# Peptides against a protein of PDB entry 8HF1: the designs that were tried, part 39

Target 1, 320 residues: chain A of PDB entry 8HF1
Amino acid sequence: NVMLYATKPTEVMVSFPHQEQVLTVTRLISAEIEKFYVSLDLMNIGVQPIRRSKSLQCLRDPSKKSFVKQLFNDFLYQMKEYGIYAASIAIISLIVEFDIKRRQAETLSVKLMHRTALTLCEKIRHLLVQKLQDMTYDDDDDNVNTEEVIMNFSTPKVQRFLMSLKVSFADKDPKDICCLVFVERRYTCKCIYGLLLNYIQSTPELRNVLTPQFMVGRNNISPDFESVLERKWQKSAIQQFRDGNANLMICSSVLEEGIDVQACNHVFILDPVKTFNMYVQSKGRARTTEAKFVLFTADKEREKTIQQIYQYRKAHNDIA

## One batch from the design tools (peptide; made by RFdiffusion4, then SolubleMPNN)

Design b1_p11_6_s4 (from b1_p11_6, 4 letters changed)
Fold by OpenDDE base, seed 4:
Structure b1_p11_6_s4 (fold): chain B 320 residues (1-320), chain A 11 residues (1-11)
Amino acid sequence: as target 1 above (320 residues)
Amino acid sequence: DLSIFEEIPEP
């Protein structure tokens, strides 16, 4: 009996200062979204016939208003949790989504709703880009994608995450790296991916070391062209990670869907571990001899985070 | 600087 001593990964914590980003631009953007919600509630979209798609797809909001509000609420969350630089990338995903929905609109009223949402996204994008440019003193270098701009306009959590990547992977062989980054929300995978692409490109020590990919959970079989593209992207991203063509994977709840990801040497949990299942599943991917399981916590929540991990360790040992 | 990582002690 080779007791496969499942080498328990080293569990480490990275603390970050709790800083509320009190930026005038974030307040302005929030106020513009709230103003838009009032306008959206007044829009008469008519009763769309509930096409009962036979699949257990959540009751498509017959007004489609709830979906619009969800996307903006997810954007506001990303702006708060990751900062205005991540928000400048996140807003592009909303622009793409609302432009597709505008083109696919079956009624004039729905088309106008998505057009109004798109116009707001373009205004938000402009406000964010202007704020990122405030640091470029030189009128000639419109490059908002520098390490300095990324760091300055990221939350302390994201700053410590980027520093953790630099410390962990600077000048290493790409073949020796197998890294997972877990985030709570599906849309966060894409904005953190975009942020990492720009950060890695601006950081010489990482440029030829880290090749990121992202994986969003399978949206159930929506016959929509978007779901086909997403499925193709996911399949390609997983294959690149398996083949070693990508060595860092940003993912959300993907592990619940039985997607076999290889054993990793680093697992970063960027967002709080909310469930025991998430703890066990994510930690269970850190299976190499020197594997690290990295948690991020605000200094104010440090003790609460430690106590939560102790409870999860206890519960895991009681099942083992 | 590896000091950014704090090991979570055993209870």
Scores: peptide ipSAE 0.473, ipTM 0.902, DockQ to the pose 0.897
Fold by OpenDDE base, seed 5:
Structure b1_p11_6_s4 (fold): chain B 320 residues (1-320), chain A 11 residues (1-11)
Amino acid sequence: as target 1 above (320 residues)
Amino acid sequence: DLSIFEEIPEP
């Protein structure tokens, strides 16, 4: 029971300014996705043969349109919450997913739908990369992975997160670091992982200090659709973190039930704590004597966040 | 700069 032995970590807050990224490129991308949704709704994909695969996904969306919209909505969320740089990484995951689904398409109509989605993703990728290149004199894709570009094209939340990592871990011994980063959404794990890889590589003080991994919790909805590769990768990532070969693990809230991870000295909650369970379980991983539990909040929501933490502290003390 | 971290006080 994670509750019985929790050293009380120091609970700290990192505030960030609420800045709406008023970038023309984000508006253009959003408008292109909206136009695509109109086109997607008009696509007659027919009654897909319900293959008797008992997978809840085949039952939930026989059209597979909702899944396509979900991926683009997830992308739009990442672009809004994490910024253009994170979006440039997130879009690659959509490209890979739609290419797989295009190849696995049982009907020409479904194949065309995924092809159209893929074409849009490539357009979005070009718009994002072009915008990142506005700060670079060279058309080399590697030049967009500088600390400066990452920072300037990240949301204030992500900027403060990266600054928090740099301040906490610059020139530290990697063995003294055991860090968890919690994010709300499964796909955000991979996006923030890619961002962190590039940031760490561009930041000399962190290159040999932080070795990130990510873990996507088992999709209880469709264990059959987890690629053998993803399962192997997850097992490897956990093992690397257990063995100390990785010292920063990015996790979605689904970790509540499955990860026997070591006692961590840092727990970062990058997204809002929405539930008492998430609070208790994430905080319960910060078990070292000097452990920090770091929350990120918009300045406008600071007081609301503090009050929510007080409620969670009270509720935790009432059950302890 | 450790000033980025604000301790959440006990109520």
Scores: peptide ipSAE 0.471, ipTM 0.901, DockQ to the pose 0.891
Fold by OpenDDE base, seed 3:
Structure b1_p11_6_s4 (fold): chain B 320 residues (1-320), chain A 11 residues (1-11)
Amino acid sequence: as target 1 above (320 residues)
Amino acid sequence: DLSIFEEIPEP
């Protein structure tokens, strides 16, 4: 019984400068959201009917106000962690969600609440797009989706991530690539997917090399809240990745749910590894010969990140 | 430039 020692993936780190570039536009957007929260707290939306889920756990449907605040808080997180360009994509997802909720509103008060949220999202979108256009000096080229605009309006973490993809995959055969990108939050998957589509399309060395897809984990709160459309999207995305029609998959905690994804040659961890389980599960997908496991860290947190990885390596060797 | 990747050595 020759236990083929599965070759451990090469663990590498990419450092990025911790520059909180607090742009004036990000402060303005944050202040507008805070003003909106004050107004939202004053809104009388009445008593919401308790949706009885068919399962005996009456998980109180989060208050319709709490859901609105959650979406804006998630947007503020995306803007801070990934930058203005990523925020311009993230805000579109909020617009779509609030428009759906506005149309589905059973009461005039709830309809008005979602309309007010939607109006704020359109204002935020305008402020973001205007800021992206400020770098295009030529009146005729309204294309905010250039490699230059994406790079300049992304955080140092995202800049180093995009550079790492370009260095890793420029002019390679698409068939030789099986890449996973892990992010912490569900909404980040879609945001980074949209950013990568535009970046790959604007980067000649990647345009015919990388085909991205994204998977979103099941909502742990209620499988009933996953739209039939989201479940169809997940199934299609997994199938495209299995068939080789997509060679880069962006995911959150999806792999903890036992989604069978093939062995990958690259695993990128875009957000900090917060748990031992996340480390083992994500690293455990880098199973091919010469597989790479890539971590991103701020320069100020480099030593702390290395020590955390040593602790996880030790704990993993104690279980193996 | 492959210099962007720093290998995390064994302790």
Scores: peptide ipSAE 0.476, ipTM 0.902, DockQ to the pose 0.893
Fold by OpenDDE base, seed 1:
Structure b1_p11_6_s4 (fold): chain B 320 residues (1-320), chain A 11 residues (1-11)
Amino acid sequence: as target 1 above (320 residues)
Amino acid sequence: DLSIFEEIPEP
C-alpha cells in the first residue's frame, strides 16, 4: 500500500506540434515493407512441429511469419512516432534478431525467410543512413550523431523530450538526479536508449551529468525466450540504477512485474497514458518532495490529455 | 527556458 503516503509530484505538460513526418524516405521504406509482406505471404515455410509448451501457443505462428511481421510493424511504428534517427537505431536491433533467427533456423525455408528479412533491413538501414548523411557535408559515419542531426531527424515529441532533458539537467550534479522515462513498447526502450547515448555524447552540458540505462519488461508468457544476456542486462541495469551508477532509466510496463525501482525525482511519460493503472504506477515512482511528473502531448490532444488527467486524479482520490 | 513545462492546473 505505498500509494497513500507519497507526496503528490508536480504534474507538468510539454506540448509539441502534431507533425506527420512527410519524408520521401519513409514512404519508400513503408512501400518496401508492404512489398515484402506480399512476398512473405507467398513463401512456403512448412508447418513447424508445435513444441507443446502450453504458454507459448499464442505467438507460435507455425510459419514464424507473424513474428517477422511484428518486428517490421514495430519498426514502422518507431519510425512514425520517434522519427528516422530513432529508426536508424531500431533497424540495427532487427538486423541482430534476424541474424540470430537465421543461424537458429531448423529448415532451409525458414533460413531463407530470415535471410530475405535481413536483406530488407540492410536496405532500410542504408536508406536511413544516407538520409541522415544528406545534412552532413562529410562522409564520416561519426558526423550523423550530432545534436543537430538528432534534432532535425526526430519527431516534434522527441525534440521536446530532448529539450526537456537539457533544460532539466544541464550542469546538475549527477547524484541529485533520479529519472525514469516511461515508454509504451519494449522495443522503444532500447531505441530511445541508443538515441539518448548519442544525444548525451553530443551535448557537453549532459556528458558527465546523465548516465542512461534501459530495462525491458519480461514477456510473462516466456521467460525462456529472454536470452540469458537480456536477463543479465536487466539485473545489471537495475543494479547500476540502484547503486547510482546510472541516473536515468528507460522502462516500459515493467512496474507491473514488481521490479522495485527507487523513488525518483523525475518521471517522464514519453508516450500517451492509456490506463489508470499506468498513471498510478508511474506517478507513484515520483516520490521526492520536488518530484516532477512530465507528460508529453500533441497540441491537438492537449485538452483531451488534461481531461484524462483530471479523471485519473479524481479516480485516484476516490480510492485513497 | 523553463517555459517548456506547463503545470497542469487543479480543476
Scores: peptide ipSAE 0.474, ipTM 0.902, DockQ to the pose 0.893

Design b1_p11_7_s1 (from b1_p11_7, 4 letters changed)
Fold by OpenDDE base, seed 5:
Structure b1_p11_7_s1 (fold): chain B 320 residues (1-320), chain A 11 residues (1-11)
Amino acid sequence: as target 1 above (320 residues)
Amino acid sequence: MSVEYEEIPDV
């Protein structure tokens, strides 16, 4: 039982102020998505021919409207939880997804639905980029990828996370770093990966120190829809992390069952620990001497977080 | 901005 000999990591909490980003742009974007949902509900897409593809997705939403709403809800969550800068990266993933679905559309009505969604995503992208450019004197898209812009347009949680990376890893030897970053949602892995690439590139002390990768767990719901490219990329990302060519891996909770990764010295939990299994499995990766298990919590939820960790510690000790 | 690390004490 590999759990019996694991060095107990130091459990650390980083508090952040609960600040609602009261930005006019976020309100505008939310209102545009809400208007789009009203329009989407009115769209008659007809009875889509149930192609006998045994894929659970075709059975769950024959209209494909729920999937469109899911992607926008996921985007709204990322914008709220990670900030405008993260949202500017997240929206690109929606654009790519809706363009693929538009091209794969079997009916004109479904094609139009994805086209309308894509048009909204482009509008949102422009609103986000324009807001990021408010801090830049130049209309160059590359100028929005500065440490300052990333920091100022990130939520307090993400700010504290980025600062924690900088303080922990500035000018360190990349071989001495084995870092996991856990996020709740699958799509957040790619969003935070893109944010980290830009942050690391904009931060001289980290450029040659941190090499991030991300891993999206297998979608047990639709293994058939994982592109051959995504599967190859995941396999490559894992291998790079195993070989030490990447030293920071961003993971969703779905990795509980599948990642044989080496012992890590840092485990960051960017999102709330919602389950005992997530606690045990993520903490169980922090196995090196002096390993840190870092939690991020809103100041208002600090006590609740501490009590939850105590409950998880107790439950873990009762089964060990 | 400083990042403060608070160790969660063992009970």
Scores: peptide ipSAE 0.483, ipTM 0.916, DockQ to the pose 0.764
Fold by OpenDDE base, seed 2:
Structure b1_p11_7_s1 (fold): chain B 320 residues (1-320), chain A 11 residues (1-11)
Amino acid sequence: as target 1 above (320 residues)
Amino acid sequence: MSVEYEEIPDV
């Protein structure tokens, strides 16, 4: 009933050119990860003690190797989808995770596995940072965090997203902004958050306008792996967004998990809308007057995206 | 570079 009188958001599409960034560094990094997978498969980590966690899901990864591969696969995805600048931030999250896992390792073999993964992450970080520096003509300014570097080393999708933020929010009152950014993967939230912090800091028109925060969805694998710290961070991030101390929230599917966020004037869908539920839940947050629901699509996928939105609109009208 | 917003038409 209350949804019938909600002002429908304007559904907007932003097209971007499909450019495969074929960088030598990206190929090198991918090849180093593949070599690492071969070495990882040969590692004898022994029989892992079955932790009697009550959650059936801890039984699914008997080898801590699959988790290591998942993190690197998520990194490779981020590098492909968001670019090498985003990858330079994403790799730091892997470094932190593998250092934690190395310190928490119960066996020398597991400690060595995480140490080897960490060493690879540091090598990847160095390769990425070096490539970001190669475009800075000034050897003295170690500051790879300029608007130019961010834009040049981001994918066309991310470039259009950043431009959309600049056009939408330049010189606006921070209080008038309530923005959601939806991404598919939990690790993308942290990566895009770090990218946005650097972009906002490098963009004078946005420095005092946008205050980003991120919210990572619950770990579907085990509530026991949700550190008390991650849960505290999530609660703090939500509270900051409710209090207006943050006006841009990056989230992955968090609305399906029963997190009540306020009505927003902008909803950006950075990744493809894969489900009807994602469409309804994300669109349903754009509830203010003149609210915008912004989709990003490759030019080649434009028609397919439009047809998918029409199908979702039809399905939504048939349920309403 | 400009960003163009295309409204998805109501059907």
Scores: peptide ipSAE 0.485, ipTM 0.915, DockQ to the pose 0.787
Fold by OpenDDE base, seed 4:
Structure b1_p11_7_s1 (fold): chain B 320 residues (1-320), chain A 11 residues (1-11)
Amino acid sequence: as target 1 above (320 residues)
Amino acid sequence: MSVEYEEIPDV
């Protein structure tokens, strides 16, 4: 009996200062979105026929307004949790989504709704880019994708995450790295992926070391062309990670769907661990001898985070 | 800026 001593990963915590980024631009963007919600509620989109798709597809909001509000609420969350730099990437995903929905609109009223949402996204993008450019003192270098700009316009959590990547992986062999980054929301995967691409490209010690990919959960809701593209992207991203062509994977709850990911040496939990299942599944991927399981916590929430991990450890030991 | 890893002690 080879007792596979499942080498328990080293569980480490990285604390960050609780800093509310009180930026005038974030307040202005939030106010513009709230103003848009009032306008959106007044829009008469008409009763769209509920096409009962035969599958357990959640009742598509017959007005499609709830979906628009969800995307902007997800954007506001990303701006708050990851910062204005991450928000400048996140807004591009909304622009793409609303442009597709505008083109696919079956009615003029729905087309106008998505057009109005798109116009707001372009205004938000402009406000974010202008704020990122305020740090470029040299009028000639429009490059908002520097390490300095990324770090300055990221939340303390994201700053500590990026620093943790630099300290952990600077000048290492790419083959020795198998890293997972867990985030709560599917849209955050794309946002953090875009941020990491720019950060790695601006950081010489990481440029030839880290190759990121992202995996978003299957959107079973739309059999549309988007869901086919997302499925193709997921398969390609997972295959690249298995083949070692990517060594950092950003993922959400997708590991619950039985996607077998290789044993990793680093698992970063960028967002709070909200469930025991998430703890066990994410920790269970850190299976190498020197594997690290890294948590990020605000200083104010440090004790609460420690107590939560102790409860999860106890629950895990009671099942084992 | 430095990043500090704090090991979460075993109970």
Scores: peptide ipSAE 0.472, ipTM 0.912, DockQ to the pose 0.789
Fold by OpenDDE base, seed 3:
Structure b1_p11_7_s1 (fold): chain B 320 residues (1-320), chain A 11 residues (1-11)
Amino acid sequence: as target 1 above (320 residues)
Amino acid sequence: MSVEYEEIPDV
């Protein structure tokens, strides 16, 4: 019984400068959302009907106000962690969601609440797009989706991630690439996917090399809230990645749910590894020969990150 | 700007 010692992936760290570039536009957007929360708290939306889920756990449908605040809080997180360019992609997802909720509203008060949220999202979108256009000096080239604009309006973490993709995969055979990108939050998967589509399209060395896809984990709160469309999308995304029609997969905690994904040669951890389970599961996907496991850390948190990885390695060796 | 990969050494 030759236990083929599975070659451990090479664990590498990429440091980035912790520059909170607090742009004036990000402060303005945050202040507009805070004003909206005050207005939202004053809105009388009446008593909401309790949706009886068929399962005996009456998980109280989160208050329609709480859901609106959650989406804007998730947007503020995306803007802070990934930058203005990522925020311009994230806001479109809020616009789509609030337009759906506005159309599905059973009461005039709820319809008005979602309309007010949608109006704020359109204002935020305009402020973001205007700021992205401020760098294009040429009046004729309204293309905010250039490599330069993406890089300049991304956080240092995202800049280092994009550069790492370019250095790792420039002019490679697409068949030799099996890449996972882990993010903490569900909404980040779609945001980073949209950013990568535009970045790859604007980067000649990657345009015919990387084909991204994204997977979103099951909503632990209620499988009934996952639209039939989201489940179809997940199944299609997994199948495309298995068939080699996609070679880069962005995911959150999806792999914790036992989704069978092939062995990968690159695993990028874009957000901090917060749990031992996340470390073991994400690292456990880097199974090919010469596989790389890449972490991103702020320079100020470098030592803390190294010590955390040593603790996780020790804990993993104690279980093995 | 180059991306520097720092290998996390085995302990």
Scores: peptide ipSAE 0.479, ipTM 0.914, DockQ to the pose 0.777

Design b1_p11_7_s3 (from b1_p11_7, 3 letters changed)
Fold by OpenDDE base, seed 2:
Structure b1_p11_7_s3 (fold): chain B 320 residues (1-320), chain A 11 residues (1-11)
Amino acid sequence: as target 1 above (320 residues)
Amino acid sequence: LSVEYEEIPEV
């Protein structure tokens, strides 16, 4: 009933050119990861001791290698979808994760596996940072975190997203801003958060205007593997957004899982809307007067995106 | 670089 009188958000689309960023560095990184997968498959990590934790999911040996591959596949996705600047941030998350797992490793073979993954991540980080520095003419300013570097090494989608933030929020009162940014993958939340921190800090018109935060989706893995720290951090992030100490929240499908967030004036969908539920839940957060629901689409996919939104609108009206 | 918002028409 309350949804019938909610001001429908203005649904807007931002088109971006489909540019495949064919960088030599991205090809080199992909080739190094593929070589690492071959080496990883040859690694004998031995039979892992079955920890009788109450959760029945004894991580079988394949799961440890599979998780390493998943992290690198998520990194490759982020590098492709968001660009090499975002990848330079994403690789730090892998470094942290592999260092934690290296320290927690119960066997020397598993410790060595995570060390080898960590060594590859450091090599990738150096390749990315070197490429970001190649555009800084000033040898002395190691600061790859400029607006120009961020924009030049981001995909057209991310460029349009950052420009949309600048146009939408430049010199606004932080209190008048309640923005959600939806992404598909949990690791993308951290990556885009780090990118936004650097972009906001480098963009005078957004300094002290936007205060970003992020929420990562629950691990599909047992709540026993969610660190108490991750749960505490997520709770703190939500509270900061509710209290207005953060006015931009990057989230994955977490909001579908019943996280209550306030009515927002802007909802950005950075990744394609793949499900009707995602459409309804994300759009349903844009509830203020003049709220905007912003989609990003490649020019080649513009018509397909419009038709998909019409299908979702129809399906929503048939249920209402 | 400009960003253009295109309203998705109501059907």
Scores: peptide ipSAE 0.483, ipTM 0.911, DockQ to the pose 0.784
Fold by OpenDDE base, seed 3:
Structure b1_p11_7_s3 (fold): chain B 320 residues (1-320), chain A 11 residues (1-11)
Amino acid sequence: as target 1 above (320 residues)
Amino acid sequence: LSVEYEEIPEV
């Protein structure tokens, strides 16, 4: 019995400077969202009907106000963790969602609530786009999607991630690339996907090399809240990645849900590894010869991250 | 700006 020792992936750390980009625009946006929460709490939207799920568990449909606050809190998280450029993409997802909810509103009060949220999103979008344009000195080239603008308005973590992609994949054969990118939150998948599309399009060495896709895990709250469109998108994205039509996949907790994807040669962990299960499952996708498992850490958290990885390695060896 | 890859040592 030759135990084929499965070649363990090389575990690599990329450090980044912990700079809180406290821009005036981010403070202004946060203050506008806080003012909106005060106004939202004063809105009378009436009693919301309890949606009965098909399973006899009366999941109270989350308060329509709590859903609005969740989307803005997720946006504030994206802006803080990934930067202003990522926030300019994330706000579009909020605009689309609030426009859908406004059109689907059964009451005038709920319609007005979603309209007010949408008006705030358009104001935030304008403030973000204006700030991205402040670096373009030439009045004629309003292209906020350049490599320079993306890099300058991204957090140090995202800058190091983009540079790691460029160094790892510049001028490679797209067939030799099978890359996973793990993020903590579902909304981050869409945001980082949009950022990568623009970055790849602006970077000549990557244009014909990387074809990104994204998949979001199933909504743990109820399978009934996943739109038929989201399920179709997930199935299509997975199939494109299996067929080699996409070679970079952005994922959240998707692997915990038993989505089968091929063995990868690169696994990037963009957000901190918070659980042993996330560590084992994400690392367990780096199965090719010379596979790399890449972690990103702030310089101040480097030692804490190393110690956490040693604890996870020990726990994994105790189960194996 | 260079990206430095630090291998996490085996213990």
Scores: peptide ipSAE 0.476, ipTM 0.910, DockQ to the pose 0.782
Fold by OpenDDE base, seed 5:
Structure b1_p11_7_s3 (fold): chain B 320 residues (1-320), chain A 11 residues (1-11)
Amino acid sequence: as target 1 above (320 residues)
Amino acid sequence: LSVEYEEIPEV
């Protein structure tokens, strides 16, 4: 029972300015995705064989139009919530996914659908990378992975998160760090992981201090090779985190599934706490002495966030 | 850019 052993972590809030990044590139990308949805709706992919995957969640046949739209909607969310830099990493995950689905396609029509999605992803990738390069004064510096580029093309939320990591962990002993980062969406785990790898590599004070990993929920009962790979990755990532070979773990709802991880000294909630269960499970991991439970909130939502935390505290005390 | 940690007060 996660409740019984919780030292009361210090609950802290980091506010960030609500800046709608009205970049021309984000509008262009959104418009290209919307045009693609119109085209996708017109595609005749034929009668898809209902893959009788016994699990209700596997009703999303990954070859279906709905799955394609979901991936692009998740991408659009990541671009909005985390910024252009995070989007440049997120789009690679879509490319990999659609290439797998294209290769696994049983029909020419489904293969063509995934090919069209890939073509759009490559266009989006080009637009994102080009925009990241616009800040590199040196035409020869192919390295869009600088601290400056990452910070400038990240949302205020991500900027505050990265700065919070730098302030909290600069020049610390890696062994003294046990950090969890909670995100709402599965694909965000990998996106933030990729962003953190590049940020840590570009930040001397963190390069030998933070070793990130990520894990995603086990809810894919799918027997597909992808689900096997994810299960292997998740097991390896958790083991590395237990063994101290990783000291920062990005996770989504994984801890709601009863995955046991060690007591952490820092828990960052990068996305809004939407459920009482997420609050209790995430807070319940901040169990060391002087543990911090860090929330990120837009300035406009500060009061709403405080009131929500008070409601969750009350509900927690009523159950304890 | 600075990061300020605001403690959420106990009620």
Scores: peptide ipSAE 0.482, ipTM 0.913, DockQ to the pose 0.768
Fold by OpenDDE base, seed 4:
Structure b1_p11_7_s3 (fold): chain B 320 residues (1-320), chain A 11 residues (1-11)
Amino acid sequence: as target 1 above (320 residues)
Amino acid sequence: LSVEYEEIPEV
């Protein structure tokens, strides 16, 4: 009986200073979204005929206004939690989503609503890009995707995360790396993926070392074309990670759906661990002999984070 | 900027 002592991963905490990015641009963007919500509430979209289209989505948002507000609220969260650079990537996902919804609109009023949302997203994108360009002293280098710009316009949490990747993986063999990055929200997976692509490309020590992928949770079977593309993307991303063609996977609550990913050397928890189930599932993927389970915490929340981990360890030992 | 890894002690 080889007791496979499941080598418990080393649980590591990375602290970061709590900086509220009090940038004038973030306040301006928030105020523009609030003004848009007032205008959105005044929009008469009409009584959409309850077409019994069996899509669970039509039952969740009969007005289609709540979905628009959810996307902008998720954007505001990403801007706050990850910074202006991440927000410049996140806004592109909103632009794509609202353009698709504008084209698919069955009524003129719904089409106009999504068009107004799209116009706001383009204004926000311009404000973000203009702010990223404020660091380019030379008028000729429109390249807002440098390591310096990414770092300076990222939150302290994201800065520490990027630095932890550089320290952990600089000049390593790509085959020896199996990394998971957990985030709370679905839309954050794609945002952090885009940020990592640009950061890795701008960082010579990582350019040929890290190949990121992202996996968003399966949306329930919406017969919509978007859900087919997304399912194809997820299947391809998982397969690339299994085949070793990708060595870093950004994921949300996907592990709850019984998707087996391989044993990982590093598990980064970029967002707070809110549930015991998330703790056990994410930690349970760090199975190699030298596996690290890395948490990020604000300095002000350090003690609270440690106490939460002790509670989860105790609860895990009481079940084992 | 430096990143410091603090091991969460076993209790």
Scores: peptide ipSAE 0.480, ipTM 0.912, DockQ to the pose 0.776

